# Peptides against a protein of PDB entry 5A53, part 179

Target 1, 230 residues: chain A of PDB entry 5A53
Amino acid sequence: LVENVKQALFIPGQSCNKNLHDIMVDLSALKKPDMKRFNRKNDIHPFEDMSPLEFFSEKNDCSLMVLMTSSKKRKNNMTFIRTFGYKIYDMIELMVADNFKLLSDFKKLTFTVGLKPMFTFQGAAFDTHPVYKQIKSLFLDFFRGESTDLQDVAGLQHVISMTIQGDFQDGEPLPNVLFRVYKLKSYKSDQGGKRLPRIELVEIGPRLDFKIGRIHTPSPDMVTEAHKKP

## One batch from the design tools (peptide; made by RFdiffusion4, then SolubleMPNN)

Design b2_p22_8_s1 (from b2_p22_8, 9 letters changed)
Fold by OpenDDE base, seed 2:
Structure b2_p22_8_s1 (fold): chain B 230 residues (1-230), chain A 22 residues (1-22)
Amino acid sequence: as target 1 above (230 residues)
Amino acid sequence: MDEIIANMRLTDESDDHLFVKK
């Protein structure tokens, strides 16, 4: 069964800056080999006109897109877009906080391209709150593609951790989502003459704290169509 | 309508010391 892995397109917007470019490079590296990047800026405003993104989705055969923009109001903004049938399904703005770390800020570790990450989600709202449910769905869809039941433990090399930064009540601003990436390091430790397998998690980056911005939710009809198993 | 500069040029140029294609 050829897994139909969703392809991602990374797009620098007109207001893309160096920091966002670097973040784009590092985050997109985690999506290899199922990733494309544009090298030129495109003047796209998805919450004003979605047509350019639908065009790019179709022309590049990418059902996942990330638009990099930055303004005073929406600094370091990564707009994540999903399409269904090359039409916009949903969108969410995730603004990267200034405390971000790039891959170069961590110990360089090599790993195999194309292995699926394991996910961990910390925060009850990922299962109950509509916005965090969308974020969870998005990132699972982005990096796992279609549901493979069998996480081949033998193929597990990295973990993506997503944490809601603190508790919140209704009417309060939504806490940031902390995005962390770890590599599993297996080694044999000689403890007391017995070689025990030891597994350690090593942070490899990037480290991103996401502030939640604007959201576009799919129509009920599109939800129904997207959940139809082919 | 500001002309959307359609950039269709794809680049995979990344200093990906971390990612080895096997």
Scores: peptide ipSAE 0.011, ipTM 0.518, DockQ to the pose 0.020
Fold by OpenDDE base, seed 4:
Structure b2_p22_8_s1 (fold): chain B 230 residues (1-230), chain A 22 residues (1-22)
Amino acid sequence: as target 1 above (230 residues)
Amino acid sequence: MDEIIANMRLTDESDDHLFVKK
C-alpha cells in the first residue's frame, strides 16, 4: 500500500519576520521532500476568513499548511492547518517562545532526507486533554503520515520529542509544549573486548517551545468523513 | 483575494534563505 504522504505548504503571513522565516526554513527541512514554501508574504487571517487557505490547499495539493505571523498579542505565531478535501479540518496557533534555537545553533550532522521520525510524547494530557490530543494528532500527521504496521527500525534516524511543560489543573493556563529533535548516533564501545553498540541521542534542532493559542475544531460531519477509510 | 493569488510564489531550493523584505 503506497501511503499517500501528506504534503505541507509553509506560508509567510503579512507580519512574518526574519525569525519566523528562519524557524520556517528549519522546521520545513524535516518535512522534505514533501514540503512547499511560499517566498512572498500573504495577507491571510485564518480565524476571520479561511477561504484563502482552502484555495492554497487545492491549488498546491497540500493537506497541511503552516502560516507564520507575528503581533504584539501573538508573537512568533505558527498557525497549523489541516484540510480534508481541500476544506479546513482543524487549526491551532502555536507561538514560538523567544528562547528558540535554530539548526545552526547545533552541531551539524549528516541527515538522510525522507526518513520518518520516531515520536515520543511526555505528559498524560496528550492522551486525555482535547487540546493536547489535537497537538499530538497534528504532529504525528504532519511528520509521520499514516502509520504503516511495519516500523522499519532499520531506517530510524531521528526522534521528535514533545513534552508538556509541567502539570496543570482545570482553569489554569495550558502549559507550553516543548518540541525537540534528536538524531540517533551509534558508537562502537570498546568495553573489555566486547564491542557493544552504544546508541546516543544528540539534539540537532530546531528547539521550539510552543505556547498554545486559538483553536478551530472540525465539525462532527467532517470528523466522520475524515475517518471513513476508503 | 486577487492580491493573495498573485503572491502564490513557491521557493526553489536555491531560495531557501531568501526573505522578502517589505
Scores: peptide ipSAE 0.012, ipTM 0.532, DockQ to the pose 0.018; fails the geometry check
Fold by OpenDDE base, seed 5:
Structure b2_p22_8_s1 (fold): chain B 230 residues (1-230), chain A 22 residues (1-22)
Amino acid sequence: as target 1 above (230 residues)
Amino acid sequence: MDEIIANMRLTDESDDHLFVKK
């Protein structure tokens, strides 16, 4: 079953600034060709009224959305939204820390658009803690290309690494999620006439540390409906 | 109700930083 590739819509909010715009451009590049970007600001407050996002989901046929906003309380905030049947499924605020790096901060590399990235997750909480499980699910869902049964290893170009920044106990603030993107570089090492393939990971950006903000979780009924295989 | 601005123009901003090898 070729699952239809989910389309993403990037939306500048009213408080979107230059930094958020640059982050939006760089992150959305990883979702090409399955991405749309708005160039005009929209006054959307998803935790107050979700109806504008549902409207955009339907009108643009996008089940993934990212709203870019910034305030004193929620600086560099990327609200990730998923819809099911053009209704809000879940939302999560991920605030980008000030130490972010753009693609321009790294060596420019060529790549093929549309190749599915490989994911690596570091931290046990990605499998056990509900918030980090949601983050894991979100990013896998967001950057999953065509589910071809044959992961053609020959097409592996990018690795997305997500790391929970340190250990935490119950009642403590949730650690940031470190988002890193690498390109696989294949070298033919000529060691003594034996060409051994050497693979190196080169960071290509963007580099984002996500602080976790507000979360909207789906109802149990919506979870059941969304997981029903057609 | 906040006026929803319909953006019909997809900005294909070419990411100047990552080039597709044809």
Scores: peptide ipSAE 0.015, ipTM 0.507, DockQ to the pose 0.020
Fold by OpenDDE base, seed 3:
Structure b2_p22_8_s1 (fold): chain B 230 residues (1-230), chain A 22 residues (1-22)
Amino acid sequence: as target 1 above (230 residues)
Amino acid sequence: MDEIIANMRLTDESDDHLFVKK
């Protein structure tokens, strides 16, 4: 069974800057080899007109897209888009806080291309709140695809951690989502005569704190169609 | 619409230094 791995397209918007470009490069590295990037800026406003994104989805055969824009109101904005049948399924704006760290800020480690990450989600709202449920679904879909196969533990090399930054009540602004990437490092510990394999998590980057912006939710009809297994 | 289509070029820049292909 050829796993139909979802392809991602990274698009610099008209207002894309150097910081966003660097973030785009580092984040997209985790999606290799199933990633494409445009080298030119595109004047796209997805919450005004979604048609250009649907066009790009079809022409590039990418069901995942990320648009990089920045303004005074929406600084370092990554708009994540999913399509189904090359039509917009959902969208979410995730603005990267200024405290971000790039891969160059961490110790360089070698990675095998194409291995699926393990995910961890911290915060009950990831299972109960509609916005955080969408974020969870998005990132799982983005990096793992639809494969229900048991994670080959033998091939596990990295972990993506997503944490809701603090508690919140109804009517309050939604807390940021803390995005962290770790590599599993195996050590032989000689402590106590039994060489027990010790596994440690080493942060490798990028480090991103996402502020939640605008959201487009799928229609009930599209939800039903997207969950129909062929 | 034509102007957006004209900018659809993929980058050849790969961060291959981060990843080893099997």
Scores: peptide ipSAE 0.014, ipTM 0.493, DockQ to the pose 0.020

Design b2_p22_8_s2 (from b2_p22_8, 10 letters changed)
Fold by OpenDDE base, seed 1:
Structure b2_p22_8_s2 (fold): chain B 230 residues (1-230), chain A 22 residues (1-22)
Amino acid sequence: as target 1 above (230 residues)
Amino acid sequence: MDDIIANMRLTSKEDDHLFVKK
């Protein structure tokens, strides 16, 4: 079953600024060709009223959405939304820390559009803690391209690394998630007559540290329905 | 709120320099 590639819609909120716009452009570039970006600001408050997002999901046939907003309380906020049947499945606020780097901050490397990233997750909580499990699920779902049977290592162009910034105990604030993107460079190393391919990882950006904000968790009924349809 | 983006695989010109189309 070739799973249809999920389309992403990037939405500038009313409070979207230049920095968020640039971040949006760079992050959405990784989702090409399966993304759309609005050029106009839309006054959407997803945790107050989800109806506009459901409308956009349906009208644009996008099951993934990212709302770009910024306020004093929630600076550089990227709200990631998933829909199922054009209804809100889950949402999570991920606020980009001020230390972000854009693609322009790295050496310009050309990439082939449409190659699937490999993911790496660092931190046990990605498998055990409900919030980090949701984040892991979200990003895997977000950047999952066409199901090709051939995980040809030769087709691997880039790696997305997600790291939980430090350990935490119950009741403590959730550590940030460090988002990093690397390109694989293959070098022919002539060591001792055996050409062992040397692979190096080169950071290409964007570099984003995500502070976790508000979360909307799917209802048990929606979870059941979402798992029934491949 | 009717920003309907048509189902076009929109390649942004701004990003095209970073990506080689297959």
Scores: peptide ipSAE 0.007, ipTM 0.417, DockQ to the pose 0.023
Fold by OpenDDE base, seed 2:
Structure b2_p22_8_s2 (fold): chain B 230 residues (1-230), chain A 22 residues (1-22)
Amino acid sequence: as target 1 above (230 residues)
Amino acid sequence: MDDIIANMRLTSKEDDHLFVKK
């Protein structure tokens, strides 16, 4: 069963600023060709009323959405939303720290559209803690694209790295998630008369440190339905 | 509700140079 590639919709909220717009452009570029962006601000408050997002999900046939908002309390906030059957499955707020870097801050490289990234996750909590498990699931779901069993190494062009920033104990604030993107550069090196294939990782951006905000978790019934293989 | 079609932007001229279409 070839699962259809999940489409993403990027939505500027009413409070979207220039920085968030630029972040939106750069992050969404990594999702091409399976991405749509709105060019107008939309007054959406998903933790108050989810109906507008469900409407947009259905009308644009997008099961992934990212809402860009900013306030004093939630600065540079990217709300990631997943839908199932055009109903809200889960949501998570990820606020971008001020130290972000755009693609323009790195060496400009050309990318082939539609190639899947490889993921690396650093931090045991990605496998054990419910919030970080959700983040891991979200980003894998967001960028996996076409279900190809074989990550053709020949088709691998970039790696997305996600790192939990430090250790934490129960009751402590959740550490940030460090989002990094690298391109694989292959070249033949002449070492000692033998051409050996050399692979280097080059950071390409964007560079984002995510502070975790509010979370909406799916109902047990929705979890069961979403895990049913069609 | 704003016209959904009018609100959509599929590509940005700002990032077109970074990507090669298959």
Scores: peptide ipSAE 0.022, ipTM 0.562, DockQ to the pose 0.021
Fold by OpenDDE base, seed 5:
Structure b2_p22_8_s2 (fold): chain B 230 residues (1-230), chain A 22 residues (1-22)
Amino acid sequence: as target 1 above (230 residues)
Amino acid sequence: MDDIIANMRLTSKEDDHLFVKK
Protein backbone atom coordinates (compact mmCIF):
# COMPACT_ATOMS: atom_id res chain seq x y z
CA LEU B 1 0.00 0.00 0.00
CA VAL B 2 1.58 3.25 -1.11
CA GLU B 3 0.46 5.53 1.70
CA ASN B 4 -0.34 8.93 0.26
CA VAL B 5 2.35 11.43 1.20
CA LYS B 6 1.00 13.81 3.81
CA GLN B 7 0.92 17.43 2.67
CA ALA B 8 2.03 20.24 4.97
CA LEU B 9 0.64 23.77 5.23
CA PHE B 10 2.77 26.51 6.81
CA ILE B 11 0.72 29.37 8.23
CA PRO B 12 2.06 32.71 9.43
CA GLY B 13 0.08 33.79 12.48
CA GLN B 14 -0.78 37.38 13.26
CA SER B 15 2.33 37.74 15.42
CA CYS B 16 4.69 36.20 12.86
CA ASN B 17 7.90 38.22 12.51
CA LYS B 18 10.92 38.20 10.19
CA ASN B 19 12.82 35.56 12.17
CA LEU B 20 9.84 33.20 12.19
CA HIS B 21 9.29 33.82 8.50
CA ASP B 22 12.91 32.89 7.76
CA ILE B 23 12.65 29.78 9.94
CA MET B 24 9.41 28.84 8.19
CA VAL B 25 11.02 29.19 4.76
CA ASP B 26 14.02 27.07 5.72
CA LEU B 27 12.12 24.31 7.50
CA SER B 28 9.40 24.13 4.86
CA ALA B 29 12.05 23.78 2.15
CA LEU B 30 12.83 20.34 3.60
CA LYS B 31 9.21 19.30 2.98
CA LYS B 32 9.21 20.18 -0.74
CA PRO B 33 7.40 19.25 -2.95
CA ASP B 34 4.73 18.25 -0.41
CA MET B 35 4.38 21.69 1.13
CA LYS B 36 2.22 24.79 0.85
CA ARG B 37 2.96 28.16 2.45
CA PHE B 38 0.66 31.05 3.14
CA ASN B 39 2.07 34.49 2.37
CA ARG B 40 -0.40 36.40 4.55
CA LYS B 41 -0.80 36.52 8.29
CA ASN B 42 -3.80 34.71 9.73
CA ASP B 43 -5.25 35.42 13.17
CA ILE B 44 -5.39 31.87 14.55
CA HIS B 45 -5.27 30.77 18.18
CA PRO B 46 -5.38 26.96 18.02
CA PHE B 47 -5.62 26.31 21.77
CA GLU B 48 -8.64 28.62 21.98
CA ASP B 49 -10.42 27.70 18.74
CA MET B 50 -9.35 24.85 16.47
CA SER B 51 -12.05 25.40 13.82
CA PRO B 52 -9.95 27.68 11.54
CA LEU B 53 -7.24 25.01 11.34
CA GLU B 54 -9.75 22.30 10.52
CA PHE B 55 -11.09 24.56 7.79
CA PHE B 56 -7.60 25.11 6.34
CA SER B 57 -6.83 21.39 6.56
CA GLU B 58 -9.89 20.51 4.51
CA LYS B 59 -9.66 23.34 1.97
CA ASN B 60 -5.95 22.78 1.27
CA ASP B 61 -6.06 18.98 1.65
CA CYS B 62 -3.24 19.16 4.20
CA SER B 63 -3.10 16.78 7.16
CA LEU B 64 -0.02 18.57 8.53
CA MET B 65 0.05 22.23 9.54
CA VAL B 66 2.57 24.53 11.19
CA LEU B 67 1.43 27.82 12.71
CA MET B 68 4.09 30.51 13.23
CA THR B 69 3.46 32.83 16.19
CA SER B 70 5.52 34.84 18.66
CA SER B 71 4.73 36.43 22.01
CA LYS B 72 6.54 37.29 25.23
CA LYS B 73 5.36 33.99 26.74
CA ARG B 74 5.85 31.89 23.60
CA LYS B 75 8.67 33.36 21.56
CA ASN B 76 9.36 31.91 18.08
CA ASN B 77 6.55 29.39 18.51
CA MET B 78 5.94 26.73 15.88
CA THR B 79 2.67 24.95 16.59
CA PHE B 80 2.68 21.62 14.80
CA ILE B 81 -0.80 20.29 14.04
CA ARG B 82 -1.91 16.97 12.63
CA THR B 83 -5.42 16.26 11.40
CA PHE B 84 -7.32 13.06 10.75
CA GLY B 85 -10.33 13.35 8.49
CA TYR B 86 -9.68 17.11 8.59
CA LYS B 87 -10.30 17.13 12.35
CA ILE B 88 -7.59 18.01 14.84
CA TYR B 89 -5.70 14.89 15.89
CA ASP B 90 -2.88 16.40 17.94
CA MET B 91 -0.98 19.65 18.46
CA ILE B 92 2.35 20.57 20.01
CA GLU B 93 4.05 23.92 20.54
CA LEU B 94 7.77 23.90 19.75
CA MET B 95 9.45 27.22 20.48
CA VAL B 96 12.69 27.92 18.62
CA ALA B 97 15.47 29.14 20.89
CA ASP B 98 17.28 32.38 19.98
CA ASN B 99 20.47 30.53 18.99
CA PHE B 100 18.91 29.23 15.76
CA LYS B 101 20.86 29.11 12.49
CA LEU B 102 19.37 29.48 9.03
CA LEU B 103 20.40 27.73 5.81
CA SER B 104 22.24 30.92 4.85
CA ASP B 105 24.50 30.45 7.88
CA PHE B 106 25.89 27.23 6.37
CA LYS B 107 27.66 26.36 3.16
CA LYS B 108 25.10 26.42 0.40
CA LEU B 109 24.52 22.96 -1.01
CA THR B 110 22.19 21.80 -3.73
CA PHE B 111 19.55 19.18 -2.94
CA THR B 112 17.32 16.93 -4.95
CA VAL B 113 13.70 17.71 -4.16
CA GLY B 114 11.54 14.95 -2.74
CA LEU B 115 14.17 12.64 -1.26
CA LYS B 116 13.24 11.10 2.08
CA PRO B 117 15.51 11.96 5.00
CA MET B 118 16.93 9.39 7.37
CA PHE B 119 16.18 10.09 11.02
CA THR B 120 18.32 9.57 14.09
CA PHE B 121 16.95 10.00 17.60
CA GLN B 122 19.21 10.43 20.61
CA GLY B 123 17.65 9.99 24.04
CA ALA B 124 15.85 7.07 25.64
CA ALA B 125 12.83 9.26 26.37
CA PHE B 126 11.93 9.23 22.65
CA ASP B 127 10.78 5.65 23.21
CA THR B 128 9.42 5.89 26.76
CA HIS B 129 8.13 9.38 27.59
CA PRO B 130 4.72 10.28 26.08
CA VAL B 131 5.69 13.82 25.04
CA TYR B 132 8.91 12.79 23.33
CA LYS B 133 7.15 9.81 21.75
CA GLN B 134 4.69 12.28 20.26
CA ILE B 135 7.54 14.47 18.98
CA LYS B 136 9.23 11.45 17.42
CA SER B 137 5.98 10.34 15.82
CA LEU B 138 5.27 13.85 14.57
CA PHE B 139 8.62 14.39 12.85
CA LEU B 140 8.67 10.92 11.33
CA ASP B 141 5.17 11.53 10.03
CA PHE B 142 6.02 15.04 8.85
CA PHE B 143 9.06 14.08 6.76
CA ARG B 144 8.19 10.48 5.88
CA GLY B 145 7.74 11.17 2.17
CA GLU B 146 6.89 8.41 -0.26
CA SER B 147 6.88 4.97 1.31
CA THR B 148 9.04 3.04 -1.11
CA ASP B 149 9.52 -0.61 -0.11
CA LEU B 150 13.12 -0.39 -1.24
CA GLN B 151 14.92 2.28 0.71
CA ASP B 152 17.31 2.71 -2.15
CA VAL B 153 20.45 3.59 -0.19
CA ALA B 154 21.47 5.32 -3.40
CA GLY B 155 18.78 7.91 -2.75
CA LEU B 156 19.88 8.87 0.76
CA GLN B 157 20.68 12.58 0.81
CA HIS B 158 19.65 13.95 4.19
CA VAL B 159 19.98 12.96 7.81
CA ILE B 160 17.79 14.66 10.39
CA SER B 161 19.12 14.31 13.92
CA MET B 162 16.92 14.90 16.95
CA THR B 163 18.54 14.94 20.39
CA ILE B 164 17.05 15.43 23.83
CA GLN B 165 19.25 18.03 25.52
CA GLY B 166 20.37 16.19 28.64
CA ASP B 167 18.83 13.93 31.23
CA PHE B 168 15.80 14.84 33.29
CA GLN B 169 13.87 13.52 36.26
CA ASP B 170 10.17 13.37 36.98
CA GLY B 171 8.76 16.80 37.78
CA GLU B 172 11.58 18.68 36.04
CA PRO B 173 11.02 20.84 32.98
CA LEU B 174 11.36 18.83 29.79
CA PRO B 175 14.72 19.38 28.07
CA ASN B 176 14.83 20.96 24.64
CA VAL B 177 14.95 18.90 21.47
CA LEU B 178 17.95 19.71 19.29
CA PHE B 179 17.06 19.58 15.60
CA ARG B 180 19.99 19.22 13.16
CA VAL B 181 20.08 18.56 9.42
CA TYR B 182 22.99 16.98 7.58
CA LYS B 183 23.75 16.17 3.98
CA LEU B 184 25.62 13.01 3.10
CA LYS B 185 28.73 13.71 1.09
CA SER B 186 30.34 10.79 -0.69
CA TYR B 187 34.06 10.90 -1.29
CA LYS B 188 36.06 8.53 -3.40
CA SER B 189 39.19 8.11 -1.33
CA ASP B 190 42.08 6.92 -3.43
CA GLN B 191 44.01 5.01 -0.80
CA GLY B 192 46.67 2.95 -2.56
CA GLY B 193 44.63 2.37 -5.71
CA LYS B 194 41.60 1.06 -3.80
CA ARG B 195 38.71 3.45 -4.15
CA LEU B 196 37.00 3.13 -0.79
CA PRO B 197 33.73 5.02 -0.50
CA ARG B 198 33.91 7.52 2.34
CA ILE B 199 30.74 9.16 3.62
CA GLU B 200 30.83 12.41 5.57
CA LEU B 201 27.99 14.30 7.21
CA VAL B 202 27.91 18.02 6.52
CA GLU B 203 25.55 20.20 8.53
CA ILE B 204 23.35 22.20 6.15
CA GLY B 205 20.77 23.73 8.49
CA PRO B 206 18.51 24.91 9.74
CA ARG B 207 19.76 24.47 13.30
CA LEU B 208 16.85 24.63 15.73
CA ASP B 209 16.63 24.05 19.47
CA PHE B 210 12.99 23.37 20.32
CA LYS B 211 11.54 24.24 23.70
CA ILE B 212 8.41 22.20 24.36
CA GLY B 213 5.21 24.15 25.03
CA ARG B 214 1.53 23.24 25.17
CA ILE B 215 0.26 19.91 23.90
CA HIS B 216 -3.10 18.67 22.68
CA THR B 217 -3.39 14.89 22.66
CA PRO B 218 -5.99 12.92 20.72
CA SER B 219 -8.79 11.01 22.37
CA PRO B 220 -8.29 7.24 22.65
CA ASP B 221 -11.02 6.81 20.05
CA MET B 222 -9.21 9.04 17.56
CA VAL B 223 -5.97 7.13 18.16
CA THR B 224 -7.72 3.87 17.34
CA GLU B 225 -9.30 5.29 14.19
CA ALA B 226 -6.08 6.88 12.93
CA HIS B 227 -4.10 3.65 13.35
CA LYS B 228 -6.64 1.49 11.55
CA LYS B 229 -4.91 0.37 8.41
CA PRO B 230 -7.24 0.95 5.50
CA MET A 1 -11.21 33.84 6.63
CA ASP A 2 -8.58 34.98 4.16
CA ASP A 3 -8.93 33.84 0.57
CA ILE A 4 -7.14 30.50 0.35
CA ILE A 5 -5.94 30.92 -3.23
CA ALA A 6 -4.54 34.40 -2.65
CA ASN A 7 -2.78 33.19 0.49
CA MET A 8 -1.14 30.07 -0.96
CA ARG A 9 2.40 29.68 -2.29
CA LEU A 10 3.70 26.34 -3.55
CA THR A 11 7.27 27.56 -4.07
CA SER A 12 9.40 30.45 -2.89
CA LYS A 13 12.14 32.29 -4.74
CA GLU A 14 13.91 32.50 -1.40
CA ASP A 15 14.91 28.82 -1.38
CA ASP A 16 14.50 27.62 -4.99
CA HIS A 17 18.23 27.89 -5.66
CA LEU A 18 18.90 25.16 -3.07
CA PHE A 19 16.98 22.48 -4.95
CA VAL A 20 17.26 20.50 -8.12
CA LYS A 21 13.87 19.59 -9.48
CA LYS A 22 13.49 15.99 -10.52
Scores: peptide ipSAE 0.025, ipTM 0.581, DockQ to the pose 0.022
Fold by OpenDDE base, seed 4:
Structure b2_p22_8_s2 (fold): chain B 230 residues (1-230), chain A 22 residues (1-22)
Amino acid sequence: as target 1 above (230 residues)
Amino acid sequence: MDDIIANMRLTSKEDDHLFVKK
C-alpha cells in the first residue's frame, strides 16, 4: 500500500514576526512540493481551541500543520500539529532559539524537488523518552514523503540531523533538539590514479535549535485508529 | 474565520530559485 504523501500547511499566527516568517519559508521549502503556506495571519490558539486547525486541515487536505507564533513566554514558537481524519492527533511546541541560521547564511545550493531526506538521530532518548519519541515520529512523518519499499540510494540528496543537546535526568528541563540539514556532495578524488568517489556533507540550513514547549498527546482511541492499516 | 481561498496564497516565492522542478 503506497501511503499518500502527507501534505503540510504552514500558518502564520497573529503574533508571527519577520524572523518566524523567514524560518517558515526556509523550513517549508524542504517540504516542497507537498506544502502550502498561508499569506495571512490567523488568530489561532491551538491549546485553547483546536477547531480552527481541524477546519484548515479538512479544507486544505493537510494532515500536517505548523503554526508560527511569538510571545514573551514562547518566543519564535512553531507549533507542529498532526491530524487524523482531519481531527487533532497530536501537537508539540518547538521554540526556535535566537541563534538560528537561514538558508541565506549558507552557500546556496540547488535542490531537486521531491527527493526524500535521510534522517539521523543522536541521543538515546529519541528511542526511550516519550517526548523525544514524539519529536522523532513527527519529523519522520513530516519529511519522509512517499513510502517506497526501495530506498533509492541514488536519489539521496540531503540529510536531516536531529541531536538532543546533552544528557538529562528525570526532573531536569528537557534539553533542546538541534536541527541541522546537510546536502551530499560527491567529489572525484584523484588519489594515485584511482578515482574514488568522495562524499562530503555540507550544511545547507536552516539551522534551528528547538526548545520544547507544550505537548498534546492523542487519546488512546485515536492511537488505535491511526495504527489501523487499511 | 478568514477567507480560506484568499489565505491559500503562498507567503513567499523567495525560495523558488533553490529548487529544480523535475
Scores: peptide ipSAE 0.027, ipTM 0.584, DockQ to the pose 0.021

Design b2_p22_8_s3 (from b2_p22_8, 9 letters changed)
Fold by OpenDDE base, seed 2:
Structure b2_p22_8_s3 (fold): chain B 230 residues (1-230), chain A 22 residues (1-22)
Amino acid sequence: as target 1 above (230 residues)
Amino acid sequence: MDEIIKNMRLTDESDDHLFVKK
């Protein structure tokens, strides 16, 4: 079953600022060509009323959405939304820390559009803790699109690394998730007269540290429906 | 809902800083 690549819609909220806009541009570039962006601010408050997002999901045929908002309580907030059947499946707020870096802060490298990233996850909680499991699922879903078995090594261009920033115990604030993007650079090394293929990882940006905010989880019924293979 | 629709504009801006469209 060839699953259609999930399309992402990036939405500037009413409180979207320049930094968020720039972050949006850079992050969405990684989702090309399966991405749409709105150029106007939209007054959407997804944790108060989800109906506008469901409307946009349907109208734009996007099952992935990112809402860009900023407030004193939730600065540089990227709300990631997934829909199923154009209904809200889950949502998570990921606030970008002020130490972010844009693509322009790194060495410019050319990339082929449409290549799927490889993911690496650092932190046991990505497999055990419900919030981090959701984050892992979200990002895999966001960028992998179509599950093609052919991760042709030849098609591997970049790696997205997600790291939980430190250990935590129950009842403690959830550590940030460190989002990093690397390009694979293949070169022939002339070490010892034998040209050995070398692969290096070069950070290309953006660099984002995500603080976890509010979460909406799907109903058990919706989970069941979403996991039904067509 | 009507105000949200009015603010809906898609941008065709290809911020192709890193990505070359083949």
Scores: peptide ipSAE 0.014, ipTM 0.461, DockQ to the pose 0.020
Fold by OpenDDE base, seed 1:
Structure b2_p22_8_s3 (fold): chain B 230 residues (1-230), chain A 22 residues (1-22)
Amino acid sequence: as target 1 above (230 residues)
Amino acid sequence: MDEIIKNMRLTDESDDHLFVKK
């Protein structure tokens, strides 16, 4: 079964600013061609009323949404939303720290649109802690693209790295998630007569440190339905 | 960097695959 590629809709909220817009543009570039962006601001408060998002999901046929908002309490907030059957599945607020870097802050490299990224996750909590499990699931789902059986290593272009910033104990604030994007560069290295391909990672951006905010989790029944193979 | 390369995974290798019901 070939699953349809999930489409993402990027929505500027009423409080969206230039920085958030730029972040939105750069992050969404990684989702091309399976991405739509609204140019107009929309007054949406997903943790108060989810119905507008469900409407947008259905109207635009997008199962992934990102709402861009900013306030004193939730500065540079990217709310990631997933829908199932155009109903809200889960939501998570990820606030971008002020130390972010845009694509323009890095050396421009040739980039092919539509190639599937590799992922790396650093931090045991991505496999054990419910919040970080959700983040891992979200980003893997967000950038999955088309299902490919053939791992063409030669076609591997870029890696998305997600790192939990430090250790934490129960009851402590959740550490930020460091989002990094690298391009793979292959060099012919002659070491000892064996041509071993040397792979180097070059950061290409954007660089985002995510502070974790509010979360909405699906019901157990919705989880079961969403994991059923069609 | 070496650790990142060793831990690379494809997005479709996720055991937590959500399907879209349309």
Scores: peptide ipSAE 0.050, ipTM 0.711, DockQ to the pose 0.573
Fold by OpenDDE base, seed 4:
Structure b2_p22_8_s3 (fold): chain B 230 residues (1-230), chain A 22 residues (1-22)
Amino acid sequence: as target 1 above (230 residues)
Amino acid sequence: MDEIIKNMRLTDESDDHLFVKK
């Protein structure tokens, strides 16, 4: 079963600013060609009314959405939304810290559109804590692309790294998630007559530190339906 | 609902930052 690649829709909210626009452009570039972007601001408040997002999901045939908003309480907020059957499955607010870096802040490297990233997750909570499990699931789902049976190891060009910023205990604020993107660079090392391929990771951006905000989790029934293989 | 439909415009912004070798 060739699972259809999930399409993403990037939506500037009414409070979208230049920084969020730039972040949107750079992050969405990683999702090409399976991405759409709106160029106009939309007055959407997903935690008050989800119906506009469900409408956009259906009309654009996108099961992934990112809403860009900014307020005093939720600065540089990227709301990630997933739908199932054009109904809201889950949502999570990820606020970008002010120390972000754009693609223009890194050395421009060529990459082939459509190649799947490899993911790395650093932090035990990605496997044990419900919020970080949701984040892991979301980003894997967002960037997974076409399931080709051939692990084209030959086609691996970039790595997305997600790190939980420090340890935490129950009742403590959830640490930020550090989002980093690297390109694999192969070097022919002539060490001692054996040409061993040396692989180096070069950061290519964007660099985003995500503060976790509000979360909407799916009902148990929706989870069951979404995991039913047809 | 009418305002939401009017704001559905896709951007043709070329990402100049990523040189895609086709």
Scores: peptide ipSAE 0.019, ipTM 0.507, DockQ to the pose 0.019
Fold by OpenDDE base, seed 3:
Structure b2_p22_8_s3 (fold): chain B 230 residues (1-230), chain A 22 residues (1-22)
Amino acid sequence: as target 1 above (230 residues)
Amino acid sequence: MDEIIKNMRLTDESDDHLFVKK
């Protein structure tokens, strides 16, 4: 059973601003063609009432959602939501630090829409810590694209890198997650008469440092249902 | 809920300069 590609819905919240809008546009570009965006602000508070998001999930047939909000406490906040059967599965707030870079800040390159990115995760906590495990799962799920049987290396055009910014102990604030996007550039390097194919990684953006905010975890029952193979 | 529904609008904006549809 080829799992249908999960569709994403990007939603401006009431407090969405120009910077968040630009970030939304650039991040959502990586999800094309499996992405929808709202152009109007919606007064949604997902940690108070989840019902509007469940409604949007069902109405737009999107199992992935991103809500864009900003406040003094939660500046440049991207709330990532996953649904199962149009019910909230999990949520996580990821606040974009002020040092972000947009696609326009990098050299413009052309990419084929719909190619699956390769992921790299740096930091042991991505495999051991519940919060970072959720982040890893979320981003893999978000950008998985079409399951092509052949991971044809020939189809690899870009890499998404996620790095935990430093070490931490239990009880300490969780380090930021550094989100980076690279294009694979293959060129023939004329080094010393041997035309060896050289592969270089070129950053293409966006560049986002995510501060972790509030989290909603699924119930054990929802986890069981979501992992049932049809 | 009704007020939120009224503010819903999908966009067909293809404003990204990086990804091109085949």
Scores: peptide ipSAE 0.017, ipTM 0.481, DockQ to the pose 0.020

